# Designs tried in a protein design run: peptides against a protein of PDB entry 6GMG. Part 223

Target 1, 331 residues: chain A of PDB entry 6GMG
Amino acid sequence: DSDDRVTPPAEPLDRMPDPYRPSYGRAETVVNNYIRKWQQVYSHRDGRKQQMTEEQREWLSYGCVGVTWVNSGQYPTNRLAFASFDEDRFKNELKNGRPRSGETRAEFEGRVAKESFDEEKGFQRAREVASVMNRALENAHDESAYLDNLKKELANGNDALRNEDARSPFYSALRNTPSFKERNGGNHDPSRMKAVIYSKHFWSGQDRSSSADKRKYGDPDAFRPAPGTGLVDMSRDRNIPRSPTSPGEGFVNFDYGWFGAQTEADADKTVWTHGNHYHAPNGSLGAMHVYESKFRNWSEGYSDFDRGAYVITFIPKSWNTAPDKVKQGWP

## One batch from the design tools (peptide; made by RFdiffusion4, then SolubleMPNN)

Design b2_p17_6_s1 (from b2_p17_6, 8 letters changed)
Fold by OpenDDE base, seed 2:
Structure b2_p17_6_s1 (fold): chain B 331 residues (1-331), chain A 17 residues (1-17)
Amino acid sequence: as target 1 above (331 residues)
Amino acid sequence: DPYAKMRALGKTEPVPE
């Protein structure tokens, strides 16, 4: 129950983190120790280390979403989301495949749909778009200039995003970013902002008006990317978890992973930062832990989820929450 | 142990926008 959530205490600015522990190929630590690392590595504003504020610690305490929240500066809206789906594979498997022994038709269809998503291609698409956006931001000193630059970049690349409506999340994302408008943030200057990426894992079968089978095994038609653009309509994502398939079974509502703006070209070497649950040191869930995972470990996900989206947002360049290089663990 | 990973995963409270 969310009532057990506790805000982690402040950590001295000069306190160094304890070593992270290995956990299934990941680097793991308790949330308090992550705060220490965050203050040493990611807290910098205009080159100066900052103590994580009470507000930021409160955001962080919410768990996996808290990691993305504290680093992006806002609660995830997930409006500008990308994925990759192999329609031909999906159709072919549905047509020519059959349920496994003991697998229902609905379970089969849900599994086939899940397997038809390509996490790596989805991530690459988001990185491609983020790069275009960053080029458009670089010399733009007002929103109009930014938008013009975007259109030019997209036209040059013959990208289908050029056909998106002006009110599309793609074009409106910057102006809808609070830190863009803040005096100490972007101050309405696009050139002070940079695109960053995080990922969300969630369940496709969230429609309560749909069949119970879709809620249990997934909705094969839900949350597919649009052809050409790769955009996913996230408007129907209401953080509803997978329905139990057996008595006593329970699923988590979502998972978030923070990537930021790493420049590592090899996707497999990128580091994703995420939390396990809200911080409840005196509750049944226990203390929140933070994980730094390689892409392989992140993209694998859990059975709780059958969708992954890669989302673009923006942060001020003066923030160090999205450095070019992220080191896994400590030291 | 893939199930060990699942045991480490807990519920996160969604915050209203």
Scores: peptide ipSAE 0.024, ipTM 0.699, DockQ to the pose 0.339
Fold by OpenDDE base, seed 1:
Structure b2_p17_6_s1 (fold): chain B 331 residues (1-331), chain A 17 residues (1-17)
Amino acid sequence: as target 1 above (331 residues)
Amino acid sequence: DPYAKMRALGKTEPVPE
């Protein structure tokens, strides 16, 4: 019950976090302690530590999406999403493979589709595009200059994104970022912004007009990336969870993981920050916990989800919510 | 399994735009 959600109290700016606890290869802490870490490490605006505001604490209290929300500065819109899908593997497995014992045809097809996505390649594509965008931003002092730079960069790399419409999420993402327009943010200066990445896990079988089997076992054709660009049309993602396959079974609607702008070249060494649920210290769910996971732990996802997307958005360079290096846990 | 507990717990609904 979302009515049990509570905004975590303010933490003194100088309060150091308690040590994180290890949890199956990840670092875990309660949300209040994450706020302490956030204030020490990620809160900096123009090089100065800031206390997490009441508004930011409220955003954070929403759970996994709250972590991305507080660090990106806006509720995720998920418009500029990337993934990688191996069409040949998918076709080959459907043709030559067979359902496992007790597995229905629909379940088999859904599983094969899920397994045909490559999370690492999807993440790599998003990082590649973010790098191109960052180069386009670097010396652009208005949006027109940014767009011109972006087109030139894409042309030089022979990237299929150069053929996207001017109104596509790819080209419109910057102008649609609130912090870009804020005086203390980008102030309409692209060179004051940088591209950042987060990830969303969700269910493919969200079409209410489709078969029950697709809702239960996945829609093999849904949310595939476009060839060449890697763009995923997220317009049909309505945060609908997987349908139960047995009585009493329930699934979560989504999961979000924050990456930011880490420069670690090895994907397996990158750190992803996410939450378990909304903060309900006096409710049945209990206090919200924050996890800092390696890519391996994050990309595994849950049985609740059969899609992973890597999304690009923008934050001001003056924010330290997306540093080049992220240390797991505390100290 | 840390994920087992997380799956058993609810996440908040999206904030309306």
Scores: peptide ipSAE 0.026, ipTM 0.707, DockQ to the pose 0.422
Fold by OpenDDE base, seed 3:
Structure b2_p17_6_s1 (fold): chain B 331 residues (1-331), chain A 17 residues (1-17)
Amino acid sequence: as target 1 above (331 residues)
Amino acid sequence: DPYAKMRALGKTEPVPE
């Protein structure tokens, strides 16, 4: 329900942000102040600051996904998603482990599956693939050249992604990016684009035809990465939240975090930008807040979610929404 | 916990139409 969602007002282009405040090891600010920071730091098109448009402010107002939306330029499709799952750990724990006191078998299996995902390895896989894509983009002036470069890079690394279908999300992602086709964006020139990364946390037990236990405690077999490629089939993610395990219990449907194209090699030092909820300053939820978290804070997630995916998309190099270095907070 | 209020109110993040 977003009946009380409001678009944040425009901020003057030259207005400087107020200081961020610490919140649980992360930097936090109200959405209006984030707009001020965004205009100073991330708004640049071809090196020139831009006021956040009404459309962009409307996107941002959608909450956690709004941060990714405004910075990527499109609502997340999540088609090119990566994760890492330790199958051996999962099998071993199911075989040799036991449910905790009061834990049902379904709860145990759901928990073991969740714990068998490695957020850091999933993130690293996405970064690896993004690097390959960026090399393929660098000197390609049409899509055919990009695809040829990409296949060569994958062959050189003996990467299983080389076997993906031409219409797969992996190969079709660029041409399906609206900003790639825009005259002031990529203008159909791959060398004007760069790969960027965001992350989504969500619930595995979304299949309405499955057991109630899977909807309540997770589906251990759902949304696993394909061996070799790390690709996650996200087609069955319909933004359905975890089912309540007790009367009155509720869960959030998803969480999104924006990474962009940071060059920091240490995953623990990377900064992830995300929001708490849609902007409802006059409603019960209140004003939207934006968080800038280190990877540890982002990857911790919440009980609402048992899956994490790291997604690749593309933005024009002329945009500054994904700089090499991201500073946490303000100043 | 940024989602505590959402959970308490039984709300979810909106998806655009």
Scores: peptide ipSAE 0.504, ipTM 0.942, DockQ to the pose 0.872
Fold by OpenDDE base, seed 4:
Structure b2_p17_6_s1 (fold): chain B 331 residues (1-331), chain A 17 residues (1-17)
Amino acid sequence: as target 1 above (331 residues)
Amino acid sequence: DPYAKMRALGKTEPVPE
């Protein structure tokens, strides 16, 4: 129960983390120790370490979403989301493939749809767009200049995003970022902001009016990226988990992973930070743990989810929550 | 089972923006 959630206590600013532990190719630690690392590595504002505030610790305590929340500075809205879907593979497999032994038609179609998403290409698309945005930001001192630069960049690259409506999350994302408007953040100066990326795993079969089979095995047509842009309409994501396929089975509603703005060109070498559950040290779930995973480990996901989206948002350049280089674990 | 432990992702109660 969410009622068991506890805010982790404050950690001294100068306290060094205990060593992380290896966990199936990941680096793992308890949330309190992550706070220590965060203060040493990611807390910097204008080059100075900061103690994680009570508010930030409260955000973090929410679990998997908490890591993204504390590092992005806002609860994820997931409006500017990207993915990659291989339509040809999907059609071919549906046509030429067959259900496995014991697999229903609905289960087969759901599985084929899931397997037709390419996490690496989705991530690459988000990085591509983030790079375009960053170029548009770097010399823009008002939103109008940013938007003009962005349109020019998209035109030069013949990117389909140039055809998006002005009200699209793509163009409105910056102005809708609280930290952009903050005096100690962007201060309404786009050149003080940078694009960052996080990822969400979730279930496609969330439509309560659809068949039970879609809720159990996935909706093959849901949450596909638009051709050309790669944009995913996330409006139908209501954080509804997969329906049980057998008695006693249960699934979680989502998972979030923080990437930030790493410059590592090899996707497989990028580090993704995420949590297991909300912090409940006195409850049945226990203390929250934080994981730093390589892309391979993150992108594998779980059977709880059949969709992955890569989302762009913005943070002030003065924050160090999204450094160009992230080191896995401690030390 | 590493996946079992990770599936113990507790449901996070969404916080409205």
Scores: peptide ipSAE 0.025, ipTM 0.702, DockQ to the pose 0.336

Design b2_p17_6_s2 (from b2_p17_6, 9 letters changed)
Fold by OpenDDE base, seed 5:
Structure b2_p17_6_s2 (fold): chain B 331 residues (1-331), chain A 17 residues (1-17)
Amino acid sequence: as target 1 above (331 residues)
Amino acid sequence: DPYAKMRELGKTEPVPE
């Protein structure tokens, strides 16, 4: 599907972006213009602007995931994912609700499950955990100190995450972050790292051994967060798109949105950066566009997806890809 | 809808090998 993918050309370091355009309540621009903005705003390493490297431009060209990739420094592994699911709502709707006209039972159950997820609460949980992690990272100069701090923080808050296995993605996430080990990154010093957040939208019905109905309309039981922790087992996410329900129908496999480490307390005012598709300027898809969306625009999602996860990873504090404030658009 | 064209063409986002 990516045979016509092209790496965007380099942009001069001092080239200013053209104005973004409004698009459905979000700010939109072509990928090359985003590169210009990125170099001006997000490229800083130790306070110094950097030209986006060819490697980074290559990552970016992958589309929506490319935005998260270039800003996080690694391809998303999605191991430390959070969501919020209202079990009571789900059970109640299944019991007291009924399929709409023309809606099958499977469609009904899939829809009810989708609607039982709360994107905002999922995001809030991720932010909460990221804050705990950031406190644990502070003044921790080795992984052992970080883990000890983390356990203490969790104990103080009576957080169920304290009961996670030492080998769980929660505790292993930092050590498994490449930039943590890099000399110019964390250099194995947790205090040089910070937690950041991105989001993934995807399809629940990815199990090939399940019914066709689940693949078409969703698997109500798949990718639910664990009670207490909010952790989602993402191991079964294989980037498989929703199955078509009619001839000629197709769905996209995933959507990624970059949040970083914004400090805006109002979720509705947070900005999420994402792309529409891989960069194919000479192909049928055309040039990649980058969107800076408010949470409402991001969390709304598309019919392609019935799950949303909010994932925590880490970047060096020396990077400016996750600033406290993100300004939507340009200027 | 930024994904309308992708759906129309039956395209998915690429995953690195």
Scores: peptide ipSAE 0.490, ipTM 0.940, DockQ to the pose 0.887
Fold by OpenDDE base, seed 3:
Structure b2_p17_6_s2 (fold): chain B 331 residues (1-331), chain A 17 residues (1-17)
Amino acid sequence: as target 1 above (331 residues)
Amino acid sequence: DPYAKMRELGKTEPVPE
């Protein structure tokens, strides 16, 4: 619970950030200092630097999801999610592999499933789709034109997404984006919007009706991408953490990382921005910290999570929360 | 590990209502 969550105070618009600190190969700073960086680098609307509003600071205070929230402009719905799963590897390892010493069969199967996901390929799929969407957005001045462009692009690439229903998250994502409808956002003009990407790490074993083993060690069959499209059904993700395997053990419910719309072609060089926990400067958790990690650091994840999804949403092009280039740390 | 303290305290990230 976040009873001791506090909204970070406002930072003067002209205040420059203090230097970031290295932390496990990533750049790290306290949330207040991130606000300073955000105001200098990411706050621009129509080219004008903005102070982070109280509402935005409150969103940010929610922790790892807060970074994605403040930069995307909405709480993540995670409806348009992609991943990559190697079915052949999974089957082969289950057949020919064996549990490690002390590893239960359920633990073995959960681990094999986790290891059968390819974070890089999942990320690349999301980038591929985002690129297609951006091409469809570019010259479309109404939703109908956008959808027509999108279908044409998918047909040209023989992409399985062309078979998705019109009401699917894939086709409905734009119209369901609040900033698309805002006067100072997209104003219902697709060409004013761009696709952006964030990532969520979470636990597969969330079904309360399933076995305890699945809740403890993962559900090997849960949250797999659909063949061809790479789409992950996120409807059963209820932010339920991994069940403890021993008394007193606890796990975190999710992790979010913000990528935006970086153009760096090498996945390993991309920067992911995320937080550690909700801001509780006067509580046991302490102040929230923000991390800027390379893809390797982000995709490595934690034992709390056995799934990673790469999600597409949209922001107005007038926002600078998703620049082409993200520099790690400060200065 | 940025989540070490959260795990120690048995806390999770809040979800807005």
Scores: peptide ipSAE 0.447, ipTM 0.933, DockQ to the pose 0.871
Fold by OpenDDE base, seed 4:
Structure b2_p17_6_s2 (fold): chain B 331 residues (1-331), chain A 17 residues (1-17)
Amino acid sequence: as target 1 above (331 residues)
Amino acid sequence: DPYAKMRELGKTEPVPE
């Protein structure tokens, strides 16, 4: 439902951004101004500033996913996803807790499941794995060397990921990254690539064969991370929104936030970049806006979503879309 | 709430073909 989506126009390469404005405790600007910032800060290839291409502007126009798309270089596949779920908390709350006044049993169970996910621990797990991958990429000049390094790193840390199948998304993620194979990207050299992170918020109750209650209030058993690895099976995520609980109620299908490869150790100080909706300057939605949020603002999410995943992908080291330090807003 | 307008209009984020 984006018939009124429009690709933002090109911005001059040397045009400086206008100041961002505060919005809901985050920095916010219109998409055109984000393009200006992107060109000044994130556009660099091999140290040279680049104008955002028409293709990249078109990707960006898709809204929240567009920010991740333009910075990662590909539409999110979400195959290498991590989360953290507190099984003990979940069981304890179900056993000893009770529905709130006016809350159905299904609502209660869905809420308890949602609250049993730890966004910070999920994010930290993804960062841990990304760090391992980056060490494995270092000085590896072919995929075989990368995989050998990765297995050694996992063995040294006694990480359960070492037991994953060779065909799993974990081991196949690099070879399935288009920019890895590009001559001006990785050129099939793992040492030219680095791991990056983005996050997706979505609805658990997507199974159309399940009960209406699960579709309305969440499926407590869906999209849980595997013990030990933290991997989430995302194969059943089909971008289906939450079902309405009352007439006229509607929900958004997903939200994406771009983290990249920030080195800030304090999760609360990390910056997440995301959009509000697809760009429709001549439509009822209006122009797309881009937000730069701290982790607390990002991880809070919305009632539209009861799951969060932190996903690893790869970009060439020559790209500056995932710098060590991200500054919130402008200037 | 950045998504308030989308919910009001009953719209979702587009998925590429």
Scores: peptide ipSAE 0.446, ipTM 0.934, DockQ to the pose 0.869
Fold by OpenDDE base, seed 2:
Structure b2_p17_6_s2 (fold): chain B 331 residues (1-331), chain A 17 residues (1-17)
Amino acid sequence: as target 1 above (331 residues)
Amino acid sequence: DPYAKMRELGKTEPVPE
């Protein structure tokens, strides 16, 4: 599907971005111009801006996931994912609700399940956990100290995550982060790392052994967060898109949005950076565009997806890909 | 809708090999 994907060319380090354009209440620009902004704002390592490398430009060219990829430093593994699901609402709507006119039972159940997720609460949970992790990282100079700090923080907050297995994504996420082990990254020093957040939208009905209805309308039981922790088992996410419900219909396989480590307390004012598709300037899709959206614009998602997860990973504090404040657009 | 064209063309986001 990416036969016509092209790596964007290098942009001069000192080239300033052109102004972004409004698009659907978002700030939008072509990928080349985003590279210019990225170099001016997000490229800094140890306080010094850098030209986006060919490797990073190649990552970026992959589309929506490319934005998260270039800013996090690794292809998303999605192992430490959080969401919020209202089980009572779901059960009540299934019991007392009815399909809309022309809506099948499976479609009804899938829709009710989708609507039972709360994107804002899921995001808040991820931010809460990221804050705990950051506190645990602050004075930890080895992994053991980090883990001990985490356990203490979780115990103090009576957080159900304290009961997770030592090999769970929650406790293993740091050690499994490549940049943590890099000499110019964390250098195995947790205090040099910080937790960051991105989001993934995807389809629940990915089980090929399940009914066609679940693949078309969603699997109401799939990818629910565990009670108490909010952790989502992402192991069954294979980037399979929604199945067509009518002839000629097609769906995108996923969407990724980069949040980083913004400190804005109001979720509605946070900025999410994402792309529309892989870069194909000479193909039918055209050039990749990058969007900077407010939370409402990001969280509303698309009909392609019925799940949203908020994922925690780590980057070196020396990187500026996750600043405290993100300004939408340019200038 | 930034994905409208992609859906119309039946394209999906590539996953690296």
Scores: peptide ipSAE 0.436, ipTM 0.932, DockQ to the pose 0.867

